# Peptides against a protein of PDB entry 7AL2: the designs that were tried, part 92

Target 1, 85 residues: chain A of PDB entry 7AL2
Amino acid sequence: YEIMLIRPKTIDDINYVVDQVLEESNPVILDLSFLEKESPANFKLAGEKIKQMRSNYGAEALLLSRCNDKNLIIIAPKGVSLVRK

## One batch from the design tools (peptide; made by RFdiffusion4, then SolubleMPNN)

Design b2_p28_1_s2 (from b2_p28_1, 11 letters changed)
Fold by OpenDDE base, seed 5:
Structure b2_p28_1_s2 (fold): chain B 85 residues (1-85), chain A 28 residues (1-28)
Amino acid sequence: as target 1 above (85 residues)
Amino acid sequence: KEEEEEEKKNKELIEKSFEEIEELFKNA
């Protein structure tokens, strides 16, 4: 698999994340800071999609970092385990 | 609580492991 890095700016970007996780089984590292600042509606949509992937498809999501200019989250598809050592 | 403490510890470990990736986002 590949690890995808993206700072979503549009609904198309959000759908790209969903496709990567559910169809390609690729982990995605997201920076949601753009949506959080520029589009509360799309930020909410992104969050809802993440919750749906977790609830319905066995995806895992973890907050990596949160500060003034970044909001980093990793989403792992079913079959890719996020392990703490 | 214990769950929150574990989450914080996990976050710190992940932040260290992905330091290089965070730098990429900072430079974007």
Scores: peptide ipSAE 0.022, ipTM 0.470, DockQ to the pose 0.114
Fold by OpenDDE base, seed 4:
Structure b2_p28_1_s2 (fold): chain B 85 residues (1-85), chain A 28 residues (1-28)
Amino acid sequence: as target 1 above (85 residues)
Amino acid sequence: KEEEEEEKKNKELIEKSFEEIEELFKNA
């Protein structure tokens, strides 16, 4: 698999993330700082998609960093386990 | 037992992280 890195700015980007996780089985590292600042609606949508991927498809999500200018989350598909040591 | 406890601890950390993420979106 590949690890995808993206800072989504549009709904298309959000759907791209969903496709990468569910269809391609690729982990995705997200920077959600743009959506959080510029589009509350799309930020909420991203959150709903993350929740759906977890609840319905067994994906895992881990907050990597939360600071002034970063909002980093990794989403892993069911076949890839996240381990925090 | 050690591996089981480590796995359980990891699962707990992942779950706590998700709760933190959900709170982030809820308060947006």
Scores: peptide ipSAE 0.461, ipTM 0.835, DockQ to the pose 0.861
Fold by OpenDDE base, seed 1:
Structure b2_p28_1_s2 (fold): chain B 85 residues (1-85), chain A 28 residues (1-28)
Amino acid sequence: as target 1 above (85 residues)
Amino acid sequence: KEEEEEEKKNKELIEKSFEEIEELFKNA
């Protein structure tokens, strides 16, 4: 698999993240800081999509870093576990 | 309490594992 890096800016970007996780089974490191600053509606949408992936499709999501200019989250698809070894 | 500490430890490990990726976002 591949690890995708993205700072989503549009709904299309959000849907692309969903596709990467659910269809391609690729983990995604994403920065939500753009949406948080520029579009509260799309930021909320992104959060809802993450919740849906966790609740319905066995994805895991973890906040990596939260600061003024970044909001980093990892989303792992089912089959890629976020575990300590 | 134990569950919360385990979650924090896992988070810390993941943060370290993806430190290079985090730096990319800092510099992007």
Scores: peptide ipSAE 0.021, ipTM 0.466, DockQ to the pose 0.121
Fold by OpenDDE base, seed 2:
Structure b2_p28_1_s2 (fold): chain B 85 residues (1-85), chain A 28 residues (1-28)
Amino acid sequence: as target 1 above (85 residues)
Amino acid sequence: KEEEEEEKKNKELIEKSFEEIEELFKNA
C-alpha cells in the first residue's frame, strides 16, 4: 500500500481522501488546516466523511497535531492497524 | 462571528469524534 499526504482544498480533494481509504486501502495523512480556515462547510464535510469511514467501514483515525496553523489527522483503512510504539 | 462559531463547532465535532480513539492510544 501507499501512504497518501494531502492538504485538501476542495470537495474533490475530500472525495480523493475517501477513495484512497475505502477503494485503494491506503492510509492518508490529512491536513485540514486549509478547510478549517477557508471553508467551514467543507471542513464539516470532511469531519463527517471521517466519521462515516470509522463507523461504517472499519477505518481508524487519530489526531496527530492540532494548533492554529495545523490540523493533522491520520486515517487508516480497515486492514491497516494504527499501533502506538 | 457566525463563521468563527461554525468553525469552532466543526473543530469540536472532529475532536470529539476522535476522543475515544485518542484515549486508547494514550493509554496503550
Scores: peptide ipSAE 0.040, ipTM 0.550, DockQ to the pose 0.035

Design b2_p28_1_s3 (from b2_p28_1, 15 letters changed)
Fold by OpenDDE base, seed 2:
Structure b2_p28_1_s3 (fold): chain B 85 residues (1-85), chain A 28 residues (1-28)
Amino acid sequence: as target 1 above (85 residues)
Amino acid sequence: SAAAALEAANKAAIEKSFEEIEELFKNA
């Protein structure tokens, strides 16, 4: 698999994340800072999509960093385990 | 395990953060 990196800016970008996780089975490292600042509605949508992937599709999510100008989360598809050593 | 505990903590933190933001949106 591939690991995708994206800072989503549009609904199309959010759907791209969903496709990568659910259809391509690729983990995605995403920075939600743009949406959080520029589009509260799309930020909320992104959060809902993440919750849906976790609840309905066995996706796994970890917070990587939350600070000024960064809101980094990794989403892993079912079958890819996130582990800390 | 430590990894499992961290994963559970991350899950809870993510859920809390999004819920808190959603509440702000509802009340704003």
Scores: peptide ipSAE 0.026, ipTM 0.489, DockQ to the pose 0.217
Fold by OpenDDE base, seed 4:
Structure b2_p28_1_s3 (fold): chain B 85 residues (1-85), chain A 28 residues (1-28)
Amino acid sequence: as target 1 above (85 residues)
Amino acid sequence: SAAAALEAANKAAIEKSFEEIEELFKNA
């Protein structure tokens, strides 16, 4: 698999993340800071989709970093475990 | 089991992290 990196800016980007996780089984490291600042609606949408992937598809999501200009999350598809050491 | 307890704790910690982000967002 590949690890995708993205800072989503549009709904298309959000859907891209979903496709990568669910269809391609690729982990995604994403920065939600743009959506959080520029589009509360799309930020909420992204959050809902992440929750759905966790709840319904066995994805894991972990907050990596949260600061003023960064909201970094990794989403791993089912079968790719996130291990904290 | 210990493994199950750890998994549950990790899940709870992750959920709390997201809840904290959501709380910050809602209050912004």
Scores: peptide ipSAE 0.029, ipTM 0.469, DockQ to the pose 0.399
Fold by OpenDDE base, seed 1:
Structure b2_p28_1_s3 (fold): chain B 85 residues (1-85), chain A 28 residues (1-28)
Amino acid sequence: as target 1 above (85 residues)
Amino acid sequence: SAAAALEAANKAAIEKSFEEIEELFKNA
């Protein structure tokens, strides 16, 4: 698999994340800071999709860093385990 | 075992991290 990196700006970008996790089985490191600042609606949508992936498809999500100008999260598909050591 | 405890602790840490994400979304 590949590890994808993205800072989503549009709904298309959000759907890209979903496709990568569920269809391509690629982990995604995403920065939600743009959506958080520029589009509360799309930020909420992204969160809902992450919850759905966790609840229905066995994805895992881990917060990497949250500060003033970044909101980094890794989402792993089922079969790729996230381990904090 | 120590290995099992570490695995459980790691899982709990991941879950806690996600709860923080959920809180951000609640306030968005």
Scores: peptide ipSAE 0.035, ipTM 0.468, DockQ to the pose 0.828
Fold by OpenDDE base, seed 5:
Structure b2_p28_1_s3 (fold): chain B 85 residues (1-85), chain A 28 residues (1-28)
Amino acid sequence: as target 1 above (85 residues)
Amino acid sequence: SAAAALEAANKAAIEKSFEEIEELFKNA
């Protein structure tokens, strides 16, 4: 698999994340800070999509960093384990 | 294990965070 990195800015970017996790089975490291600041509606949508992937498709999510101008999360598809050492 | 506990706590924190954000949007 590949690890995708993205800071989504549009709905298309959000859909891209979903596609990478569910269809391509690629982990995604994403920064939600742009949406959080510039589009509350799309930020909410992204959060809902993440919840949906976790609840319905066995995806896992791990918070990497949360501060001003940064909201980093890794989402792993089913079959890729996130392990803290 | 400690690592497993931290992973579980992280997952719960993410869920809570999104719920809080959704609540904020609803009430904003």
Scores: peptide ipSAE 0.026, ipTM 0.484, DockQ to the pose 0.237

Design b2_p28_1_s4 (from b2_p28_1, 16 letters changed)
Fold by OpenDDE base, seed 3:
Structure b2_p28_1_s4 (fold): chain B 85 residues (1-85), chain A 28 residues (1-28)
Amino acid sequence: as target 1 above (85 residues)
Amino acid sequence: SLKEELEKKNKEAIEKSFKEIEKLFEEV
């Protein structure tokens, strides 16, 4: 698999993330700082998609960093284990 | 076993992180 890195800015970017996780089975590292600042509606949409991927498809989500400039989350598809030691 | 304990701790950490993520999205 590949590890994707994206800072989504549009709904299309959010859907791209969903496709990478569910269809391609690729982990995605997200920087959601743009959406959080510029589009609260799309930020919430991204959150709903993450919740759905977890609930319905067994994806895992891990917060990597939360600060003023960054909102980093890794989303892993079912079959790719996230381990925090 | 030690392996089982580590797996349990990891599961708890992952779940805890998801709760933090949920809070982020509800703040906006």
Scores: peptide ipSAE 0.496, ipTM 0.845, DockQ to the pose 0.919
Fold by OpenDDE base, seed 5:
Structure b2_p28_1_s4 (fold): chain B 85 residues (1-85), chain A 28 residues (1-28)
Amino acid sequence: as target 1 above (85 residues)
Amino acid sequence: SLKEELEKKNKEAIEKSFKEIEKLFEEV
């Protein structure tokens, strides 16, 4: 598999993340700092998509870093295990 | 077994992390 890195800015970017996780089975490292600041509505949409991928498709999500300029989350498809030490 | 115990701990850690993520989206 490939690991994708993206800082979503649009709904198209959000849908790209969903496609990578569910259709391509690729883990995605997201920086949600742009959406959180510039589009609360799309930020919430991203959150709903993450919840749906977890609840309906067995994806896992892990908060990697939370600081002023970054909101990093990794989301992995069911076939890729996340481990936190 | 030890392996099962470690897997359980990992699962719990991942669940806790997701709760943190949920909180982030609810705060906005």
Scores: peptide ipSAE 0.480, ipTM 0.838, DockQ to the pose 0.820
Fold by OpenDDE base, seed 2:
Structure b2_p28_1_s4 (fold): chain B 85 residues (1-85), chain A 28 residues (1-28)
Amino acid sequence: as target 1 above (85 residues)
Amino acid sequence: SLKEELEKKNKEAIEKSFKEIEKLFEEV
């Protein structure tokens, strides 16, 4: 698999993340700082997509970092295990 | 077993992290 890195700015970017996780089975490292600041509606949409991927497809997500400059989350498809030690 | 206990602890940690993520989206 490949590890994708993206800072989404549009709905198309959000759908790209969903496609990478569910169709390509690639983990994605997300920086959601742009959406959180510039588009609360699309930020909420991203959150709903993450919830759906977890509930319906067995994806896992971890919060990596949160500050004024970055909002980092890793989301992994079913079959790629996330481990927190 | 030790392996089983560690897997349970990891599963719990992953679940807690997701709850934190949910709260972030609810705050906006």
Scores: peptide ipSAE 0.486, ipTM 0.840, DockQ to the pose 0.906
Fold by OpenDDE base, seed 4:
Structure b2_p28_1_s4 (fold): chain B 85 residues (1-85), chain A 28 residues (1-28)
Amino acid sequence: as target 1 above (85 residues)
Amino acid sequence: SLKEELEKKNKEAIEKSFKEIEKLFEEV
């Protein structure tokens, strides 16, 4: 698999993340700092998608970093295990 | 076993992180 890195800015970017996780089975490292600052509505939408991927498709999500210029979350599809040591 | 303990701890950590993520989105 591939690990995707993206800082989504639009709904299309959010849907791209969903596609990568669910259709391509690729983990995605998200920087949500843009959406958090510029589009609270789309930020919440991203959150809904993350919850849906977890609840309905067995994806896992882990908060990597939260600071001023970064809001990093990794989303892993079912079959790719996230391990925190 | 040690392996089982580590897996359990990891599972708990992942779940805690998800709850943090949920709160993050609720705060907006």
Scores: peptide ipSAE 0.489, ipTM 0.841, DockQ to the pose 0.887

Design b2_p28_2_s1 (from b2_p28_2, 16 letters changed)
Fold by OpenDDE base, seed 4:
Structure b2_p28_2_s1 (fold): chain B 85 residues (1-85), chain A 28 residues (1-28)
Amino acid sequence: as target 1 above (85 residues)
Amino acid sequence: SEVEKQKKYIEELRKKGYDDLADALLIL
Protein backbone atom coordinates (compact mmCIF):
# COMPACT_ATOMS: atom_id res chain seq x y z
CA TYR B 1 0.00 0.00 0.00
CA GLU B 2 0.86 3.69 -0.18
CA ILE B 3 0.52 6.32 2.52
CA MET B 4 -1.29 9.36 1.18
CA LEU B 5 -0.66 12.88 2.49
CA ILE B 6 -3.29 15.58 2.09
CA ARG B 7 -4.49 18.84 3.56
CA PRO B 8 -8.06 18.82 2.26
CA LYS B 9 -9.64 22.09 1.20
CA THR B 10 -12.75 21.02 -0.74
CA ILE B 11 -15.46 18.39 -0.79
CA ASP B 12 -13.59 16.74 -3.66
CA ASP B 13 -10.56 16.42 -1.40
CA ILE B 14 -12.69 14.84 1.32
CA ASN B 15 -14.09 12.34 -1.16
CA TYR B 16 -10.55 11.63 -2.34
CA VAL B 17 -9.66 10.63 1.21
CA VAL B 18 -12.65 8.30 1.36
CA ASP B 19 -11.68 6.70 -1.93
CA GLN B 20 -8.10 6.19 -0.82
CA VAL B 21 -9.13 4.48 2.40
CA LEU B 22 -12.05 2.41 1.14
CA GLU B 23 -11.24 1.69 -2.50
CA GLU B 24 -7.45 1.74 -2.54
CA SER B 25 -6.87 0.52 1.04
CA ASN B 26 -4.26 3.22 1.56
CA PRO B 27 -3.66 4.93 4.90
CA VAL B 28 -4.09 8.70 4.77
CA ILE B 29 -2.33 11.28 6.88
CA LEU B 30 -4.62 14.30 6.98
CA ASP B 31 -4.09 17.87 8.03
CA LEU B 32 -7.58 19.15 8.80
CA SER B 33 -6.39 22.61 9.81
CA PHE B 34 -7.62 24.29 6.63
CA LEU B 35 -11.16 23.00 6.97
CA GLU B 36 -11.19 23.64 10.70
CA LYS B 37 -10.31 27.29 10.13
CA GLU B 38 -11.99 28.06 6.82
CA SER B 39 -15.06 25.84 6.41
CA PRO B 40 -17.03 24.65 9.43
CA ALA B 41 -19.49 22.90 7.12
CA ASN B 42 -16.82 20.89 5.32
CA PHE B 43 -14.98 20.23 8.57
CA LYS B 44 -18.20 18.72 9.89
CA LEU B 45 -18.58 16.71 6.69
CA ALA B 46 -15.03 15.41 7.02
CA GLY B 47 -15.78 14.25 10.54
CA GLU B 48 -18.95 12.53 9.37
CA LYS B 49 -17.03 10.67 6.68
CA ILE B 50 -14.33 9.60 9.11
CA LYS B 51 -16.93 8.30 11.55
CA GLN B 52 -18.67 6.43 8.74
CA MET B 53 -15.43 4.79 7.67
CA ARG B 54 -14.86 3.64 11.23
CA SER B 55 -18.40 2.49 11.89
CA ASN B 56 -19.15 0.80 8.59
CA TYR B 57 -15.80 -0.27 7.16
CA GLY B 58 -13.52 -0.93 10.12
CA ALA B 59 -11.18 2.00 9.56
CA GLU B 60 -9.29 3.56 12.47
CA ALA B 61 -8.72 7.27 13.04
CA LEU B 62 -5.92 8.51 15.28
CA LEU B 63 -5.24 12.09 16.32
CA LEU B 64 -1.50 12.55 15.90
CA SER B 65 -1.05 16.20 16.79
CA ARG B 66 -3.17 19.31 17.18
CA CYS B 67 -1.80 22.83 17.47
CA ASN B 68 -2.43 26.25 15.96
CA ASP B 69 -0.76 25.30 12.69
CA LYS B 70 -1.75 21.67 12.22
CA ASN B 71 -4.51 19.18 12.90
CA LEU B 72 -2.89 15.88 11.98
CA ILE B 73 -4.92 12.68 11.81
CA ILE B 74 -4.10 9.30 10.35
CA ILE B 75 -6.89 7.19 8.87
CA ALA B 76 -5.97 3.52 8.56
CA PRO B 77 -8.10 1.23 6.41
CA LYS B 78 -9.24 -2.15 7.62
CA GLY B 79 -6.30 -4.51 7.38
CA VAL B 80 -3.70 -1.90 8.30
CA SER B 81 -3.28 -1.90 12.06
CA LEU B 82 -2.20 1.04 14.17
CA VAL B 83 0.06 -0.40 16.85
CA ARG B 84 1.44 1.47 19.85
CA LYS B 85 4.78 0.41 21.32
CA SER A 1 0.42 16.69 29.13
CA GLU A 2 -0.06 16.12 25.43
CA VAL A 3 -2.59 13.39 26.14
CA GLU A 4 -4.61 15.75 28.31
CA LYS A 5 -4.48 18.40 25.60
CA GLN A 6 -5.82 15.92 23.09
CA LYS A 7 -8.60 14.86 25.44
CA LYS A 8 -9.49 18.50 25.93
CA TYR A 9 -9.59 19.00 22.17
CA ILE A 10 -12.01 16.11 21.75
CA GLU A 11 -14.30 17.75 24.29
CA GLU A 12 -13.99 21.04 22.43
CA LEU A 13 -15.08 19.26 19.26
CA ARG A 14 -18.21 18.11 21.05
CA LYS A 15 -18.97 21.60 22.32
CA LYS A 16 -18.70 22.92 18.78
CA GLY A 17 -21.03 20.27 17.38
CA TYR A 18 -18.45 18.00 15.75
CA ASP A 19 -19.61 14.87 17.52
CA ASP A 20 -18.84 12.48 14.67
CA LEU A 21 -15.18 13.45 14.57
CA ALA A 22 -14.98 13.40 18.36
CA ASP A 23 -16.48 9.91 18.41
CA ALA A 24 -14.17 8.63 15.69
CA LEU A 25 -10.82 9.79 17.05
CA LEU A 26 -8.38 7.72 19.04
CA ILE A 27 -5.51 9.41 20.83
CA LEU A 28 -1.96 8.20 21.48
Scores: peptide ipSAE 0.780, ipTM 0.949, DockQ to the pose 0.849
Fold by OpenDDE base, seed 1:
Structure b2_p28_2_s1 (fold): chain B 85 residues (1-85), chain A 28 residues (1-28)
Amino acid sequence: as target 1 above (85 residues)
Amino acid sequence: SEVEKQKKYIEELRKKGYDDLADALLIL
């Protein structure tokens, strides 16, 4: 698989993340800082999509780091395990 | 600590009405 990197800015970008996780089975490292700052509506939508992927498709979402510059999250599709050591 | 910061952020999300993201996220 590939690991996708994206800082979503539009609904199309959010849907791209969904497609990568659900259709391509690729993990996505995403930075939500743009949406968080610039579009409350799309930030809410992104959260809804992430919850749906977890609840309905067995994806996992891990907060990597949140600061004023970055809001980094990794979303792993079913079949790719996030393992703590 | 980093864990405390992340927990605080999750609570911040809830306060701002982003319950779905707050529910979805794991922290280290």
Scores: peptide ipSAE 0.780, ipTM 0.949, DockQ to the pose 0.831
Fold by OpenDDE base, seed 3:
Structure b2_p28_2_s1 (fold): chain B 85 residues (1-85), chain A 28 residues (1-28)
Amino acid sequence: as target 1 above (85 residues)
Amino acid sequence: SEVEKQKKYIEELRKKGYDDLADALLIL
């Protein structure tokens, strides 16, 4: 698999994340800082999609780092486990 | 601590009405 990197700015970008996780089974490291600052509606939508992927498809979501410049989250598909040593 | 900052952010998300993201996120 591949690990995808994206800072989503549009609904198309959000749907791309969903496709990568659910259809391609690729982990995604995403920066939500653009949506958080520029589009409350799409930021809310992104959160809804992430919750749906967890609840319905067994994905995991981990907050990596949050500051003024970045809001980094990793989404792991069902077949890829996040393991802490 | 970093963990406490992340917990505070999760609560901030809830206060702002982003419950789905707050519910979905794990922290280190």
Scores: peptide ipSAE 0.779, ipTM 0.948, DockQ to the pose 0.808
Fold by OpenDDE base, seed 2:
Structure b2_p28_2_s1 (fold): chain B 85 residues (1-85), chain A 28 residues (1-28)
Amino acid sequence: as target 1 above (85 residues)
Amino acid sequence: SEVEKQKKYIEELRKKGYDDLADALLIL
């Protein structure tokens, strides 16, 4: 698999994340800081999509860091495990 | 701690009405 990196700014970007996780089975490291600051509506939408991927498809979402104008999250598809040591 | 900061952020999300993201996120 590939690990995709994106700082989504539009609905198209949000849907790209969904496609990468569900269709391509690629983990996505995303920075939600733009949406969080600039578009409450799309930030809410992004959260809804992430919850849906978890609830319906067994994806996992891990908060990596929130500081210094970054809101980093990794979303892993069901086949890719996030393991804590 | 970093974990406490992340937990606090999740609660902030809930207060702002972003329940889905708050529910979805794991923390280290």
Scores: peptide ipSAE 0.779, ipTM 0.949, DockQ to the pose 0.850

Design b2_p28_2_s2 (from b2_p28_2, 12 letters changed)
Fold by OpenDDE base, seed 4:
Structure b2_p28_2_s2 (fold): chain B 85 residues (1-85), chain A 28 residues (1-28)
Amino acid sequence: as target 1 above (85 residues)
Amino acid sequence: SEEEEQRKYIEELKEKGYDDLAEALLIK
């Protein structure tokens, strides 16, 4: 699989994330800082979709870092485990 | 710690009304 890196800015970007996780089974490292700052509505939408992926498809979501104006979250599809050493 | 920061962010999200993301995030 591939690991996708994206800083979503639009609904299309959010849907791209969903497709990568659910259709391609690729983990996605998200930077949500743009949406968090510029579009509360789309930030909320992103959160809803992340929750849906967890609840309905067994994806996992984990905060990687929130500092230096970054909001990094990894979304792992079912079958890819997130482990902290 | 990282786990502590995760918990703090989750609480912040809840305060701001982003319940879905807050609920979705794991603590590891």
Scores: peptide ipSAE 0.770, ipTM 0.947, DockQ to the pose 0.917
Fold by OpenDDE base, seed 1:
Structure b2_p28_2_s2 (fold): chain B 85 residues (1-85), chain A 28 residues (1-28)
Amino acid sequence: as target 1 above (85 residues)
Amino acid sequence: SEEEEQRKYIEELKEKGYDDLAEALLIK
């Protein structure tokens, strides 16, 4: 698999993330800082999609880092485990 | 710790009304 890196800005970007996780089975490292700051509606939508991927498809989502300029979340498809050492 | 930061962010999301993302995030 590939690991995708994206800072989504549009609904199309959000849907791209969903496709990568569910259709391509690729983990995605997201920076949600743009949506968080610029579009509360799309930030909420992104959260809804992430919850749906967890609830319906067994994906896992984990906060990697949050600061003023980054809001990093890893989303892993069901076959990829997130492990802390 | 990383775990504490995760918990703090989840609570912040809930306070701001982003319940779905708050519920989606794991604590590890």
Scores: peptide ipSAE 0.770, ipTM 0.947, DockQ to the pose 0.932
Fold by OpenDDE base, seed 3:
Structure b2_p28_2_s2 (fold): chain B 85 residues (1-85), chain A 28 residues (1-28)
Amino acid sequence: as target 1 above (85 residues)
Amino acid sequence: SEEEEQRKYIEELKEKGYDDLAEALLIK
């Protein structure tokens, strides 16, 4: 599989993330800082999609880093385990 | 620690009304 990197800015970008996780079974490293700052509505939508992927498809989501200029979260599809050593 | 930062951010999300993302995030 591939690991996708994206800083989503639009609904199309959010749907791209969903497609990568569910259809392509690729982990995605997200930077949600743009949506968090510029679009509360789309930030909420992104959160809804991430919750749905977890609840309905067995995906996992984990915060990697949070600071003023980045909000990094990894989404792993079912079958890819996130392990801290 | 990373775990404490994760917990802190989850609580921040809840305070701001982003319950779905807060509930989605794991703590590891």
Scores: peptide ipSAE 0.768, ipTM 0.947, DockQ to the pose 0.924
Fold by OpenDDE base, seed 5:
Structure b2_p28_2_s2 (fold): chain B 85 residues (1-85), chain A 28 residues (1-28)
Amino acid sequence: as target 1 above (85 residues)
Amino acid sequence: SEEEEQRKYIEELKEKGYDDLAEALLIK
């Protein structure tokens, strides 16, 4: 598989993330900093989609790093486990 | 620690009304 990197800015970008995780079974490392700062509505939507992927499809989401510049979250599809050593 | 930062961010999200993302994020 591939690991996709994206800083979503639009609803289309959010849906791209969903497609990558659910349809392509690719993990996604996304930077939510743009949505968090510029669009509370789309930031909320992104969160809803991530929750749906977890609840309905067995995806996992984990915060990698949070600062003023970046808000990095990894979303792994079912079958790709996130492990901390 | 990473876990503490994750927990703190989850609580921040809840305070701001982003419950879905807060509930979606793992702590590990």
Scores: peptide ipSAE 0.770, ipTM 0.947, DockQ to the pose 0.934

Design b2_p28_2_s3 (from b2_p28_2, 14 letters changed)
Fold by OpenDDE base, seed 5:
Structure b2_p28_2_s3 (fold): chain B 85 residues (1-85), chain A 28 residues (1-28)
Amino acid sequence: as target 1 above (85 residues)
Amino acid sequence: SEEEKMKEYIEELRKKGYNDLADALQIL
């Protein structure tokens, strides 16, 4: 698999994340800082999609960093394990 | 600590009404 890196700005970007996780089975590292600041509606939508992927498809979502206006999260598909060493 | 800051952020998400994201996020 590939690991995707994206800072979503639009609904299309959010849907791209969903497609990568669910259709391509690729983990995604995303920075939600743009949506959090510029679009409360799309930030809420992003959160809904992430919750749906966890609840319905067994994805995992790990908060990596919340510092200096970065909001880094990794979303892993069901077959990829996230482990802290 | 970083972990404490992350936990506080999750609670802030809840206060702002972003419950789905708050529920979805895991801290290791």
Scores: peptide ipSAE 0.782, ipTM 0.950, DockQ to the pose 0.839
Fold by OpenDDE base, seed 2:
Structure b2_p28_2_s3 (fold): chain B 85 residues (1-85), chain A 28 residues (1-28)
Amino acid sequence: as target 1 above (85 residues)
Amino acid sequence: SEEEKMKEYIEELRKKGYNDLADALQIL
């Protein structure tokens, strides 16, 4: 698999994340800082999509960092384990 | 700690009405 990196700015970007996780089975490292600052509505939508992926498809979502104008999250499809050692 | 900061952020998300994201996020 591939690991995708994206800082979503639009609804199309949010849907891209969903497609990568569910259709391509690729983990996604995303920075939600743009949406958090610029679009409360799309930030809310992004959260809804992430919750749906966890609830319905067994994805995992891990908060990596929130600092320096970054809000980094990794979303892993079912079958890709996120482990801290 | 960094973990505590992250947990506090999740609670702030809830206060702002972003409950789905708050519920979805894990902290390791």
Scores: peptide ipSAE 0.782, ipTM 0.950, DockQ to the pose 0.871
Fold by OpenDDE base, seed 3:
Structure b2_p28_2_s3 (fold): chain B 85 residues (1-85), chain A 28 residues (1-28)
Amino acid sequence: as target 1 above (85 residues)
Amino acid sequence: SEEEKMKEYIEELRKKGYNDLADALQIL
C-alpha cells in the first residue's frame, strides 16, 4: 500500500481522503490546519467523516502533532495497525 | 507534557462544537 500525505483545502480533498482509506486501503497523514483556520464548516465535515470511518469501517485515527501552523493526524484503514514502541 | 497538551486540545475541540473529531482522535 501507499501512505498518502495531504493538507486538505476543499470538500473534494476530504472525499479524496475517504476514498484512499476505504477504497484503496491506504493510510493517510493529513494536516487539518488549513480547514481549522479557513473553513469551520469543512473542518466539522472532516471530523464527521473521520468519526464515520472509525465507527463503521474500523479505521484508526491518531493525533500526531498540534501547533499553530500544523494539525497532523494519521488515519489507518482496517488491517493496518498503529503501534508505539 | 505533550500528551497533556493534546488532551487539552481535544477538550477545546469539544468546546468549539467539533465533537465528532474529538471522539475520533486517539493519543499514543
Scores: peptide ipSAE 0.782, ipTM 0.950, DockQ to the pose 0.848
Fold by OpenDDE base, seed 1:
Structure b2_p28_2_s3 (fold): chain B 85 residues (1-85), chain A 28 residues (1-28)
Amino acid sequence: as target 1 above (85 residues)
Amino acid sequence: SEEEKMKEYIEELRKKGYNDLADALQIL
């Protein structure tokens, strides 16, 4: 599989994340900082999609780092394990 | 700690109404 990196800015970007996780079975490292600062509506939508992927498809979503300029999350499809040593 | 900061952030999300994201996020 591939690991995708994206900082979503639009609804199309959000849907791209969903497609990568659910259709392509690729983990996605995403930075939500743009949406968090610039679009409360799309930030809310992104959260809804992430919750749906967890609830309905067994994806995992891990908060990696949150600071002023980054909001890093990794979303892994079912079958890809996230492990901390 | 970093973990505490992340937990505080999740609570901030809830206060701002982003409940789905708050529910979805894990902290290892």
Scores: peptide ipSAE 0.782, ipTM 0.950, DockQ to the pose 0.866

